# Ledger of designs, part 241: peptides against a protein of PDB entry 3QIS

Target 1, 334 residues: chain A of PDB entry 3QIS
Amino acid sequence: PSLELSRREFVFENVKFRQLQKEKFQISNNGQVPCHFSFIPKLNDSQYCKPWLRAEPFEGYLEPNETVDISLDVYVSKDSVTILNSGEDKIEDILVLHLDRGKDYFLTISGNYLPSCFGTSLEALCRMKRPIREVPVTKLIDLEEDSFLEKEKSLLQMVPLDEGASERPLQVPKEIWLLVDHLFKYACHQEDLFQTPGMQEELQQIIDCLDTSIPETIPGSNHSVAEALLIFLEALPEPVICYELYQRCLDSAYDPRICRQVISQLPRCHRNVFRYLMAFLRELLKFSEYNSVNANMIATLFTSLLLRPPPNLMARQTPSDRQRAIQFLLGFLL

## One batch from the design tools (peptide; made by RFdiffusion4, then SolubleMPNN)

Design b2_p23_5_s2 (from b2_p23_5, 12 letters changed)
Fold by OpenDDE base, seed 2:
Structure b2_p23_5_s2 (fold): chain B 334 residues (1-334), chain A 23 residues (1-23)
Amino acid sequence: as target 1 above (334 residues)
Amino acid sequence: DEWQEEWEKLFEEFSKEFRELYY
């Protein structure tokens, strides 16, 4: 069996968070026998490609002189965004197109990723006074490393960060402030807020806007801005309530005093974001007659975003754990 | 609730700080 490939090198320029890119190529059976093709894992890999890449179809049969189009789809989800933002992973891969009883064909995937404030830590974002696209990638790596060390220090030492450092971090990420301030100004009376989906095009514009600028006004509908806030919170590498406090939140869910004490133990940026979001959500609840927002809906929606189980416990989350997590958040909304 | 008043105040404080920084 033999294949002819129309292309073997693929370049994905300016890959962005949640922006699908597609490159197509043809494979043709130029042999005299039917063949089966498949993308196969490299040696020691579990998958034929990286998590942000997909081939469609990934396998198939070709009769002699038959041709099939294969799509290579690049999509950076919340599951890949953090490692691409840090430069731990890159838009580079090698695909092995295997022909049964035939030759292996190697395809080279390359490109560049554009960093996003989505999937960046709250600690790093609090140090970024400018849009992420203005920050050199080398400095992003340093900011993530420093953020981790400062978080660990803040958890171990209730020592106030020395207020005297000329480069005081922001109280909250500017991106969170921009989203919340916009929603507060324009969306308090918005019917079905957080219940109506945003537009995909507007969501991409909002992401690009936050990555590249500090706008006077966020583009898009109130629904798109509201959904962008949800996407931002979902994409955080660590949730607003740190994984280390997850179990304590569940255990305290019916004691409002202990709940407040648990929140007081969050790193400063996480604690401030939590308080800022709760203040905003409480303000929205005052307008429930206009926006159809109620405490149970908000608690149910935001609990999955703000209070996530640690990755090792996700598969073990019980309905009781979810109810306790909702009850924990309700104690801050009522 | 004292905590509610503190959080509402934080919302105003942050909004002021960021407006002064960027606008």
Scores: peptide ipSAE 0.286, ipTM 0.852, DockQ to the pose 0.815
Fold by OpenDDE base, seed 3:
Structure b2_p23_5_s2 (fold): chain B 334 residues (1-334), chain A 23 residues (1-23)
Amino acid sequence: as target 1 above (334 residues)
Amino acid sequence: DEWQEEWEKLFEEFSKEFRELYY
């Protein structure tokens, strides 16, 4: 079997979080026999491509002289955004198009990623006084490394060594402040807030706005700004309540005094974000007659975002664990 | 309650700090 490929090199310029890009090519059976094609994993890879890449179709059958279009789709989800922001991964891959009993054809994927405040750690964002797109990529790496070390020191209750004149970090990320301040000012009376989805185009504008600027006003509807906050919280590499405290939150869920003690043990930025969000959500609940928002709805929605099970426990989460997690959050809303 | 007042105060303090920093 033999194939002809219309293209073998693909460049995806300016890849952004949640922005789909597509490149297409044709494969033609220029042989005399039918062939089956598939994208196959490289040696030591479990998948035929990186998590942000997809081929469609990824396999198929071609008669002699048959041609099929293949789409290469690049999409950075919450599952890939953090590793791309840190530069641990890049918009580079090699696809292996295999023919059954035939040759391998190599496709080169390249491009560039534009960092996002979405999928960046709370610790790193508290050190970023400017929009992430104004920060050199080299400095982003340093900020993530420093942020990890400061988080670990905070969890260990180590006295912050007043190591040299590092600029005082923000109390909360500016992006969280911008989202919450907007919602507090403009969305308290918004009917069905957090219940109505935002517009995808507006969500992209909000993401781009937060990545590139410090706006006076966030663009888009209150629903889009509210959903952008949810997306931000979901995309965090570590949830607002650190994984290390997850079990303690569940164990304390019915003791408000212990719940507050658990929150006090969060790293400063995580604790401040939690406090700030709870203050906002409590204020939003005062307007329940206008916005149709209630404590049970908010607790159910935000618990999955703020109090995620550690990756090793995700498959073991019981309905009882979920109810305890909701109860933990309810104790801060009521 | 003392805790609600603490959270409301932190909300106002953060909003003030950020406005003074950026606007």
Scores: peptide ipSAE 0.290, ipTM 0.852, DockQ to the pose 0.782
Fold by OpenDDE base, seed 5:
Structure b2_p23_5_s2 (fold): chain B 334 residues (1-334), chain A 23 residues (1-23)
Amino acid sequence: as target 1 above (334 residues)
Amino acid sequence: DEWQEEWEKLFEEFSKEFRELYY
């Protein structure tokens, strides 16, 4: 069996978080026998492609002289955004298109990723006074490493932030401030806030806006700005409530005093973001007659974002653990 | 609620800091 491929080299320029890119090519059976094709893992790989790439179809049959279109879909989800922001992964892959009882065909995937404030740590963003796209990639790596080290020192209660040598970090990420300040100003009376989904085009505009600028006004509907806040919180490499405190939050869920003590042990940026969000959400709850927002809805929604189980415990989360997590957050909203 | 006043104040302080920094 043999195939002819219309293209073997694919370049995905300016890949962004949550922006789907598609490149298509054709495969034709130029042989005399039916053939089965499949994308196969390389040696030592478990998957035929990186998590941000997909082929559709990834397998199939071709009769002699049959042609099929294959789509190569590049999509950076919350699961890939952090490693692409850090430069640990890149928009580079090699796909192996295998022909049963035939030869392999290699496809080269290349491109560039544009860093996002989405999927970047709260610590790094607090050190980032300019939009992420204005920050050199080399400096982003340094900021993430330094942020990790400072977080670890903060958790160990060791050294006061040496106020002298480094630029003072922001109290919260500017991106969180921009989103929350916008929602506070314009969305408190928005009916079905956090219940109605945003528009995908508007979400992309908001992401691009936050990555590239410090706007006076965030573009899009209040629903899109609200969903962008949810997406931001979901995409955090570490949730606003650090994984180390997850179990203590569950254990304290029915004691508001202990809950407050647990939050006080968060790293400064995480603690400030938590406090800032709870202040905003409490204010939003004052407008429940207009926005149809209630404490149970907000607690249920934000608990999954702010108080995520550690990856090793996700598969073991009980309904009781989820209820305790909700109860923990309710104690800050009521 | 002492916490509510602390949180409202924190919200205002952050909003002031960011406005002074960017606008």
Scores: peptide ipSAE 0.198, ipTM 0.834, DockQ to the pose 0.749
Fold by OpenDDE base, seed 4:
Structure b2_p23_5_s2 (fold): chain B 334 residues (1-334), chain A 23 residues (1-23)
Amino acid sequence: as target 1 above (334 residues)
Amino acid sequence: DEWQEEWEKLFEEFSKEFRELYY
């Protein structure tokens, strides 16, 4: 069996978070026998491609002289955004198109990723006074390293000794402030806030806006801005309530005094973001007659974002654990 | 509620700090 490929080199320029890019190519059975094709893992890989890449179809049959179009889809989800933002991963891959009883055909994937504030740590974002796209990639790495060290110092209750020449971090990420300040100003009376989905195009505009600018006003509907806040919180590499405190939040869920003590133990940026969000959500709840938002809905929605189980426990979360997590958050909303 | 007053104050303080930085 043999295949002819219309293209073998693919370049994905300016790949962005949640923006699908597609490149297509054709494969043709130029042989005299039916063939089965499949994308196969390289030696030592578990998958035929990186998590941000997909081939569609990834396998199939071709009769003699049959052709099929294959789409190479590049999509950076919340699962890949953090490693691409840090430069740990890159828009580079090699696909192996295997032909049963035939040859391997290599496809080269290349491109560039544009960093996003989505999927960046709260610690790093607190150090970024400018939009992430204005920050040199080399400096992003340094900011993540410094952010890790600050988180550790904060957890250890080590008083930062030297206020050395490093600019004082922001109290909360500017991106969270922009989203929340917009919602506070314009969305408190918005009917069905956090219940109505945003528009995908508006969400992309909001993401691009936050990545590239500090706007006076966020573009899009209040629903899109509200959903962008949810996406931001979901995309955080570590949730607003750090994984280390997850179990303590569940254990304290019915004791408001202990709940407050648990929150006080968060790293400074996480604690500030938590308090800022709770203050906003409490304010939003004052307008429940207008926005149809209630504490149970908000607690249910935000608990999955703010109080995520550690990755090792995610598969073991019980309905009781979820209810405790909701109750924990309710104690700050009521 | 002392906690509410603390959080409302923090919300205002942050909003002020960011407005002074960016606008």
Scores: peptide ipSAE 0.223, ipTM 0.847, DockQ to the pose 0.789

Design b2_p23_5_s3 (from b2_p23_5, 16 letters changed)
Fold by OpenDDE base, seed 5:
Structure b2_p23_5_s3 (fold): chain B 334 residues (1-334), chain A 23 residues (1-23)
Amino acid sequence: as target 1 above (334 residues)
Amino acid sequence: SSWQQEWEKLFEQFSEEFRKLYY
């Protein structure tokens, strides 16, 4: 069996969070026998590609002189964004196209990733007074390391060092402030807010806007701005309610006093974001006659984002755990 | 509640802090 490949080198320039890029190539059976092709894992890999890459089709049969188009799709989801933002992973891979009873064909994937405020920690973002695309990559690494240390100090109830006024972290990320301030100003009377999906093109514009600028106004519809806030919260590497407090939130769900004590133990940035979001959501609930937003809908929606189970417990979340998580959040909305 | 008023003040405080910082 033998294949001819139209291309073996693929460059994905300026890869961004949630932006699908596609590169296509053709494979042709230039042999005299039918062949089966498949993308196979490299030695010591479990998958044929990195999580942000896929081939379509990833396997198939070709008759002699048959051709097939293969799409290489690059898509940075919430599951890959954090490791790409940190530079732990890169837009670099090697694909092995295997022929049954034949040879391997190597495809080189390369490119560059553009960092996003989506998938960046709350602690790091509170230290970023400028848009993430203005921050040097070396400084992003430092901010992530500093963010981890700040979280640990906060959990240990260590008194913050009296850092000079110039280096003080923001109370909340500017990106969250921009989203919430926009929604507060323009979306309180928006019918079906958080119930109507945004436009994908507008979501990309909002993400690019937050990554590159400090706008006076966020582009797009109120629905797109609202969905961008949900996407932002979902993409956080550590949820607004830290994983360490997840079980305590469930255990306290029916005691409003204990719920408040649990929230008081969050790192400062997480606690501030939580309080800021709860203040905003209570304001939206005052306009329920206009926006059709109710406490149960909001609690159900935001609980999945703010109070995520730790990754090791995700598969074990019971309906009772979900109800407790919702009840925990309801105690801050009512 | 006293807590609700605290959060409303916090919301206003953050908005004012960011306005002074960026606008």
Scores: peptide ipSAE 0.211, ipTM 0.811, DockQ to the pose 0.850
Fold by OpenDDE base, seed 2:
Structure b2_p23_5_s3 (fold): chain B 334 residues (1-334), chain A 23 residues (1-23)
Amino acid sequence: as target 1 above (334 residues)
Amino acid sequence: SSWQQEWEKLFEQFSEEFRKLYY
């Protein structure tokens, strides 16, 4: 069996969070026998491609002189955004197109990723006074590493780190402030807020706006701005309530005094974001007659975003654990 | 609650701090 490939090198320029890019190529059976093709893992890989890449179709049969179009789809989800933001991973891969009883064909994937404030830690964002796209990638790496080390020190020492001569971090990320300040000003009377989905085009504009600028006004509908806040919270590598406190939140869910003590033990940026969001959500609840927002809906929605089980426990979350997590959050909304 | 009022004030304080920084 033999194939002819129309292209073997693919470049994905300016890859962004949640923006699908597609490159197409043709494979033709230039042999005299039917062939089966498949994308196969390299010797040490479990998958034929990185998590942000997909081939469609990834396998198939070709008769002699038959041609098929293959789409290479690049999509950075919440699962890949953090490692691409840090430069730990890159838009580079090698695909192996295998022919049954034939040869391997190598495809080279390359490109560049544009960093996003989505999927960046709260600690790093509190140190970024400028939009992430204005920050050199080398400095982003340093900010993530330093932020991790400071988080660990703050959890261990329970003492305020001496505010040495380093620039004082923001109380909350500017991106969170921009989203919440917009919603507070313009969305308190918005019917079905957090219940109606945003527009995908508007969501992309909001993400690009937050990554590149500090706008006076966020573009898009109130629904799109509200969904952008949910996407931001979902994409955080460490949730607003740190994984280390997850079990303590569940254990305290019926004691409002202990719940407040658990929140007081969060790193400063996480604690500030939590309290800022709770203040905003309580303000929205005052307008429930206009916006149809109620405490049970908000608690159910935001609990999955703010209070996530640690990755090693995700598969073991019980209905009781979920109910305790909702009850924990309700104690801050009521 | 007294705690809710403390956080409503902090929301306004953050908004004022950010406005002074960026606008």
Scores: peptide ipSAE 0.181, ipTM 0.797, DockQ to the pose 0.795
Fold by OpenDDE base, seed 4:
Structure b2_p23_5_s3 (fold): chain B 334 residues (1-334), chain A 23 residues (1-23)
Amino acid sequence: as target 1 above (334 residues)
Amino acid sequence: SSWQQEWEKLFEQFSEEFRKLYY
């Protein structure tokens, strides 16, 4: 069997979080026999491609002189955004198109990723006083390392060493402030807030806006801004309530005093974000007659974002655990 | 910056509202 490929080199320029890019190529059976093709893992890989890449179709049959169009889809989800933001991963891969009883055909994938505030740690974002796209990639790495060290110091209750001439971190990420301030100003009376989905185009504009600027006004509908806040919280590598405190939140869910004590043990940035969000959501609940938002809805929605089970416990979350997690948040909303 | 003062003030306001739940 033999294939002809219309293209073997693919460049994905300016890859962004949640922005699908597609490159297409054709494969043709220029042989005299039917062939089966498939993308196969390289030596030592478990998958035929990196998590942000997909081939469609990834396998198929071609009769003699048949052709098929293959789409190479690059999509950075919440699952890949953090490692791309840090530069741990890159928009580079090699695909192996295998032909059964035939040859391997190599496809080169290259490109560049544009960092996002989405999927960046709260600690790093608190150190980023400028939009992430204005921050040199080298400095992003340093900020992540420093952010980890500050998280650890905060957890250990180490007295902050005299903050030398390093600029004091923000109390909360500017991106969270921008989103919440917008919602506070413009969305408190918005009917069905957090219940109506945003527009995908507007969500992309909001993400790009937060990544590139400090806007006076966030673009898009209140629904899109509200959903952008949810996406932001979901994309955090470490949830607002750190994984280390997850079980303690569940155990304290019916004791408001212990709940408050658990939150006091969060790293400074996480604690501030939690308090800021709870204060905002409590304010939003005062307008329930206008926005149709109630404490149970909000607690249910935000619990999955703010109080995520650790990855090792994700598969073990019971309905009781979920109810306790909701009850934990309700104690701050009521 | 003016922006920094605005967000710090808003953060303080929200933080004070939250603190009132403790006292």
Scores: peptide ipSAE 0.100, ipTM 0.750, DockQ to the pose 0.076
Fold by OpenDDE base, seed 3:
Structure b2_p23_5_s3 (fold): chain B 334 residues (1-334), chain A 23 residues (1-23)
Amino acid sequence: as target 1 above (334 residues)
Amino acid sequence: SSWQQEWEKLFEQFSEEFRKLYY
């Protein structure tokens, strides 16, 4: 079997979080026999491509002189955004298009990624007083390293050493403040807030706005701004309640005194974000007659975002664990 | 409760800090 490929090199410029890009090429059976094609993993890889890439179709049959279009889709989800923001991963891959009993054809994927405040740690964002797109990539790496060290010191209950002339970190990320302040000002009377989905185009505008500017007003509907807050919280590499405290939150769920003690043990930025969000959500609940928001709905929604099970426990989460997690959060809303 | 008032006050304090920094 033999194939002809219309293209073998693909460039994806200015890849952004949640923005789909597509490149297409054709494969033609220029042989005399039917062929089966498939994208196959390289040696030591579990998948034929990186998590932010896919081929469609990824396999198929071609009769002699048949041609098929293949789409290469690049999409950075919450699962890839953190490693691309840090530069640990890049918009580079090699795809192997295999023919059954035939040749391997190599496709080169390249491009550039534009960093996002989405998928960046709370610690790094608290040190980042300017939009992420204004921060040099070298300084982003330094901010991530410093953020890791601060998290460790906080977990160990070590007094922050007055390490040198580092600018005082923000109390919370500016991005969270912008989202919450907007919702507080404009969305407290919004019917079905956090129940109606936002618009995908508006979500992209909000993300780009937060990555590039410090606006006076966030663009889009209240529903899109509300969903952007949920997406932000979901995309955090470490949830607002750190994984190390997950089990203690469940164990304390019915003791409001112990719940407050657990929250007091969070890293400074995580603790501040948690308290800030709970204060906002409590204010939002005062307007329940207008916004149709209730404590059970809010607790159910935000628990999955704020109090995530550690990756090793995700497959073992019971309905009882989920209910305890909801009760933990309810103790701060009521 | 006393802690609820503490959190409401913290919310206002953060908002004032950010307004002074950016606006």
Scores: peptide ipSAE 0.216, ipTM 0.822, DockQ to the pose 0.781

